# Peptides against a protein of PDB entry 3WG5: the designs that were tried, part 3

Target 1, 218 residues: chain A of PDB entry 3WG5
Amino acid sequence: LAKNIVYVAQIKGQITSYTYDQFDRYITIAEQDNAEAIIIELDTPGGRADAMMNIVQRIQQSKIPVIIYVYPPGASAASAGTYIALGSHLIAMAPGTSIGACRPILGYSQNGSIIEAPPKITNYFIAYIKSLAQESGRNATIAEEFITKDLSLTPEEALKYGVIEVVARDINELLKKSNGMKTKIPVNGRYVTLNFTNVEVRYLAPSFKDKLISYITD
Target 2, 218 residues: chain A of PDB entry 3WG5 as posed
Amino acid sequence: LAKNIVYVAQIKGQITSYTYDQFDRYITIAEQDNAEAIIIELDTPGGRADAMMNIVQRIQQSKIPVIIYVYPPGASAASAGTYIALGSHLIAMAPGTSIGACRPILGYSQNGSIIEAPPAITNYFIAYIKSLAQESGRNATIAEEFITKDLSLTPEEALKYGVIEVVARDINELLKKSNGMKTKIPVNGRYVTLNFTNVEVRYLAPSFKDKLISYITD

## One batch from the design tools (peptide; made by RFdiffusion4, then SolubleMPNN; aimed at target 1 S79 F125; its pose is not in this set)

Design b1_p29_3_s4
Fold by OpenDDE base, seed 2:
Order: structure tokens, then C-alpha cells, then sequence
Structure b1_p29_3_s4 (fold): chain B 218 residues (1-218), chain C 218 residues (1-218), chain A 29 residues (1-29)
């Protein structure tokens, strides 16, 4: 039986193997409590592609809806964050946030310049991001342009183009607007209608390990 | 209105950009004629990851069900072929075929030895193949083991483990067994119940270009 | 070892925003 509980957790900073551990922990807690959903407040400049793909997979395996919420204002789901969002059951953004800029790179040179990915790698991620968009019924053309044009969108633009589902100022507005929406990807093989009627919001805090890693990576 | 037509086409050989063109052409023809489905008789030792991912995407974008049929006996959906199959609406295999062996490689050395992919690349494809399995309601554990253990399965094993949906000796048996099955992934956002009652089977031939490329790559 | 390290770098795929402002923000974090 689903509990009338929605979990909210924050993930901030670079996408790394430690970020995967955070996603896994948060989702697992919410799954174990049969929550109606988990909302991840995401603020990331991007990060590692391997960790990103593992996170997408973990979201897709979730027994509950995972809502990516680009929050607070000023936050971004940049690069890897966009992929993660596109792999989720619902995307929301706060006003003053951004999404996009998904061009893959091999890293930075010693002078701080970008080392461009070879065309094969870029094309791979184009195919990947388009697949995420298609599977979630989101705009695959814009998803491609996040890479090919290094496109970044406002919440209003992202909503207009069908990249995201909700623009919300806070958790309460998010719950209100997403109530009755169907997930953009299945949960346990079925599209779920979100029910946020009479829900308890439970905030998850970072673990000691999560805090330690954040401190090291900042 | 769906026509009571099922298209059948053959794709044989290495997965390349030209193989993508073949998939695109075949599916487009079947889409334009509002076919009930297209069956792709697949026999491949694998090939390029970029082309494979584009093919998966093209299948996912199909307006009609795409059935991957590993055929004839002795054929394989090896490596890239397995990914393609896992990205499809239905997988069938003929007796005496195989599926699996999905470990990514960078290529072959001058001495013919395999150049192993770095762990990051391997992990990427593990995540990718597991996502394909999950999205299609197929065995994600076995999908991972196609890479990590270089696992290859018989049709009987693949069916038993829930990797594929049908074992069939020929097109007629395939149509019979798959009749009334639901697609493992959506078509235009909906799972489709296959209807092969009173269907006309239309065979597509390779184009002149397809034949030329096959000759060059063989 | 250096060639292997360079080859390994060739396969590290990182996703960061390309804007100078975003790079500066990522470098400052």
C-alpha cells in the first residue's frame, strides 16, 4: 500500500560516483517506505558521464516516481543534470533556473581549455539524450540541440518546448501542479498517476558521508 | 487505419552507418503503408556502437511495432545485435541462433587481439544495456551479464530467462505465436497488442545501395 | 604509462556546460 508520503532530498554539486550513492540512498529510503514519490532538488553544473548514466539507470529502476526539481532559483540542471532530468518520471523547474548545455567533453587541458570529445563520442551522447527524451515523451529535437548547439533553456522555454512538465516556485506549488499528472516514464512497467492529495512531506538530509564528500568536492 | 500488412526485411552483417540507413528505409516504408508491424530478420556479429545506438533510437521512434527476429538458424544477434534487439518492440529467435556477447571493445590490434575498452566505457554500456532491458520489461540481470560475463544464450535460454518473447522456426510460426502479444515498449506512447489475424506478408528487398554496401563490407 | 594515461583521458567523458560563465562557476566550486 502506498503511503501518503512524499520524500524530498537535495543533490547539489558535480555529478560523481558519490552523487550516484546519494541518489541510490535517497530513492531506496523512499522505496522502502512505499512513498508516493521522491522529489530530488537538483542543482548541478554537470560532471562525469559514467556516474550520470548510472544515476539515470537507478532512476529508471525506481519502484516509485522520481521527480527532478531544478531548485532553488539560480540553480541549474546543466550538462549531466539535463540527462538525469530527462531520465526521470517528472521534471520541474523553479523560476530563475536553467537546463541544458549537454555537449560532452573529454576534460580540461592544463590551460583550462576544453578538450573536445571526438565526433563518435558526441554522436553517442546525441543518440543517448534523444532516447531519453523519446522514452519520456519529451522534445527530442531540443534534447539534441542541448548538445549540438550547446542550448540552455529557461524554465518557461523548457516548458513551452515540452522538455519539462512543471514550473513551480516551491515544493507546495510543485505538488499542486503535478497532482494528477502521469509519470513520463513507467514505474514497475506502468505509467503512474501522481496522487499528492493529503500527503506528508518528509525531508531527507544528507548522510555523514554525503556531507563529507560535498566538503571535499567543493 | 492499420492495413493488415506485415513487412519482413533482412539485415545481415556488421552494424554500421549503412545498417542504420537500411533500418531507417525499411521502417519508413512500413510506416508509410501503416503496416501492423515490420519484422527484421537479423543476423549480425556486431559492429559500431554509434550506429547501433542510432538504430535503437530509430526503432524507438517507429510509428509501428518493430520485431527483431534472429534468423535463419545459425544466425546471431551478437554484440550490437543484442542491444538492437533489446531496444525493439518484440524479440524472436529461430532455433539454432544465439544472442549476447555484448562486451564493448575499442577494436583490434595489428596482431588481431582485442583492445579492451576502459572500465568507464564498459560501465557505460552496462548501464545502457540494462536500461534497454528495463524499459522493455526484459531481464536486466542477464543483459548486464551479456557484458560482464560475455554471456551468449540459446533461444531456449533467452526465452526462459525473459530476454526474448518468442522462439519460432519461421515467419508463419512467429506470426502465430506473437499474435495477441503486447509490444514490450510503446508505439506512439501506447503498448500495442499485435494483431496478425488475416495479414498479408510483404517482403522488402535490399536497395541497390544496400546490396552495394553489403558487397563492400563482406 | 603516459601514453596509456593519455589514451585513458581520451575515454573520460565529462559533461560540463561550455559557457565561460558556467566554467568559471564550476572552477570556483
Amino acid sequence: as target 1 above (218 residues)
Amino acid sequence: as target 1 above (218 residues)
Amino acid sequence: AAAAAQARKGFEVITFPYSPAAQAAAAAA
Scores: peptide ipSAE 0.031, ipTM 0.279, DockQ to the pose 0.126
OpenDDE base, seeds 1, 3, 4, 5: peptide ipSAE 0.028, 0.034, 0.032, 0.024; ipTM 0.250, 0.293, 0.379, 0.322; seeds 3, 4, 5 fail the geometry check

## One batch from the design tools (peptide; made by RFdiffusion4, then SolubleMPNN; aimed at target 1 A80, target 1 (a further copy) I105 L106; its pose is not in this set)

Design b1_p30_7_s1
Fold by OpenDDE base, seed 5:
Structure b1_p30_7_s1 (fold): chain B 218 residues (1-218), chain C 218 residues (1-218), chain A 30 residues (1-30)
Amino acid sequence: as target 1 above (218 residues)
Amino acid sequence: as target 1 above (218 residues)
Amino acid sequence: SAEAEARRAQYRANLAKGGIYPISFKTVKR
């Protein structure tokens, strides 16, 4: 029986327009192969809201399940990364990772101080993050508190509070634990039950362009 | 008598975090040489709001006058570029250039359609752009209309309506016309009268990093 | 200058702290 394929790709660093291109490329490859799912190993301190919203939309338009996996230990899905996770079909976290701190800001002053977003902007993103949580059947109260309290959670806390679906140490444990789970949002209008029996794991490498961008942004 | 130095540098493309680095580098070089001014030849279709706000702040913190020159013919200070211009010490435009179209957006959908910003965000930037205009003694009503009507102006219109200070075909004409003008905002707390008598024009080249970034973002 | 380097370092550090920068301005596609 032809093994189901699961793609794994890494996205690291700030969420930018280039990050959107990475998501789009990776998901497109997995779609073309009719993969059972793609797992995105995410490690981000945050980034641009526009890019984030586009990434969420791209995930929602995916023809296959997109799993956000906060990995490796020490990684975070901070700020924009939390929104992306909440917009995905399944969220997993490795032990020693974090999620949250979603308060919108206008930027940083030259002295490094945060330029606070006006309440109007903050309220928009509160509504937005709550909608992502509600649509995915995740904890909308905690989603709001990611903004209002700038809350960050451990994997265990996030699981306990119904923000994420899986805590896993590695890809193998993730596949094992998520096998038989339903996606938290539809794929092509239907909730999909993940089937990770007899799967081949294929790793996608960053493109030359992706590497170059990473080199410049670091 | 030691010639006063005027630096000229080009910034082209989307306003990003890298554009901030370019502005900072160019202004810093000119500050270190105690230049009479730096002229930034700006050609931008727009970009990020955060980067724009940081650039405006960097200009306002400049120890020397920063002149935004929309150049060459066919160039624009569109969207974010308009804010940057309004935040600067003097605005000039070449014939055949444009300024305006400042309506904030959340981004572009996958199909390339604009994701509209909520009214709350739009209102914030209306207040912001009006403040820039007011602080610089420029037309705040037109500044607002750059958002509310997505208005774009020719150099002649922009001059007529008190949005900009100079229409000039080239650097030499710009220096000639702006000689004796006061900066529209203070430099180190004081309005400076520009003295472009007996000046040496020095052109700053983009760094290797700037060239690389431009290559990647195009 | 040390001051310029400090500003750049601070800007980079700020970017690394993360945050949601909510707004883009319309890019006028040429």
Scores: peptide ipSAE 0.053, ipTM 0.493, DockQ to the pose 0.797
OpenDDE base, seeds 1, 2, 3, 4: peptide ipSAE 0.061, 0.022, 0.033, 0.019; ipTM 0.480, 0.265, 0.299, 0.265; seeds 1, 2, 3, 4 fail the geometry check

Design b1_p30_7_s2
Fold by OpenDDE base, seed 5:
Structure b1_p30_7_s2 (fold): chain B 218 residues (1-218), chain C 218 residues (1-218), chain A 30 residues (1-30)
Amino acid sequence: as target 1 above (218 residues)
Amino acid sequence: as target 1 above (218 residues)
Amino acid sequence: SAEAEARRKQYRANLAKGGVYPVTFKTVKR
């Protein structure tokens, strides 16, 4: 039997319009090859709300399962990264990572202080993040508290509270633990049971453009 | 008498964090040389609210007058560009340019539809844009209508309604018309009367980094 | 794919329309 293909790609840094292009490119490659899934190794401090919402929509439109893996140790799915994770088919975290801190802001002042978002913005994103949690069968109360309490969780806490599905040290452990799990949201209108038996892992490298943008934005 | 120096720089494209860096760099150069003013030739469709607010603050902190010049013909100070203009010491427009359309949005959906901002966001930016207009002695009612009616104005209309100070075809006409005008906001706590007699115009080029980012984001 | 290209084109076109994007999310500075 032909090996099931699982793609792995890394997305690191702030969530921007460029990050959307990266997600779209990576998912498209995996879709074209009818991969069993794509794993996105995510390390983000957050970013733009518009890009985040578009990324969530792109994930939801995926023809294959998209797994968000907060990796490596020391990485975070902070702020916008949490929304992206909650919008995905499966969430995994490595030990020593974090998720949460989803309070919307208008930005940072020149002095580095937070420009607070008006309550209606906060309420909008509360409703939005709760919808993502509910649609994925994840803890909507904790999702709300990611905003209202600016809560951040460890992988163990996130698993315990039903925010994420897997704690894994590496890709091999992730594949092992997630094998046989159902996606938390549908793929093409159906919940998919992940089959990571006889898997070939293929790593996607960033494009030259991706590397250039990361170099400039860093 | 040593010639008064006026710097001219171009800012084109979406308002981003990089645009803030451009404004900061250009204004800093002009400050260091104790220029009479800096003219920013602005052509923008809009962009990020956080970057916009930081740019406005940077302009307000300038040690020299910052003139926003919507140029060339066909250019716009749309959306975020209008806020930046209203936050500046003087606004000029070339014939065939536009200003306005300031309705805040959360972004665009994948299908190109606008994701509407909740009313509180809209109200926040109404208050903000009105404050900019009031502080600069410009038409606060029209500033509000840039949001509530998504209004766009011609240079002639904008001048008529007291949104801008000058209509000029080129830098020379701008200098001529704005000579002897007071800044609409203070510089170092004082309103400055512009003196464009015996002026040397110095053009600032984008940095290599500026060119690279524009190339990547286009 | 034609669909992917269409989405990218649409997304770029949306970005080019401009607007005030008021909302960002907190960046956790390391």
Scores: peptide ipSAE 0.069, ipTM 0.529, DockQ to the pose 0.815
OpenDDE base, seeds 1, 2, 3, 4: peptide ipSAE 0.029, 0.039, 0.031, 0.034; ipTM 0.480, 0.501, 0.483, 0.471; seeds 1, 3 fail the geometry check

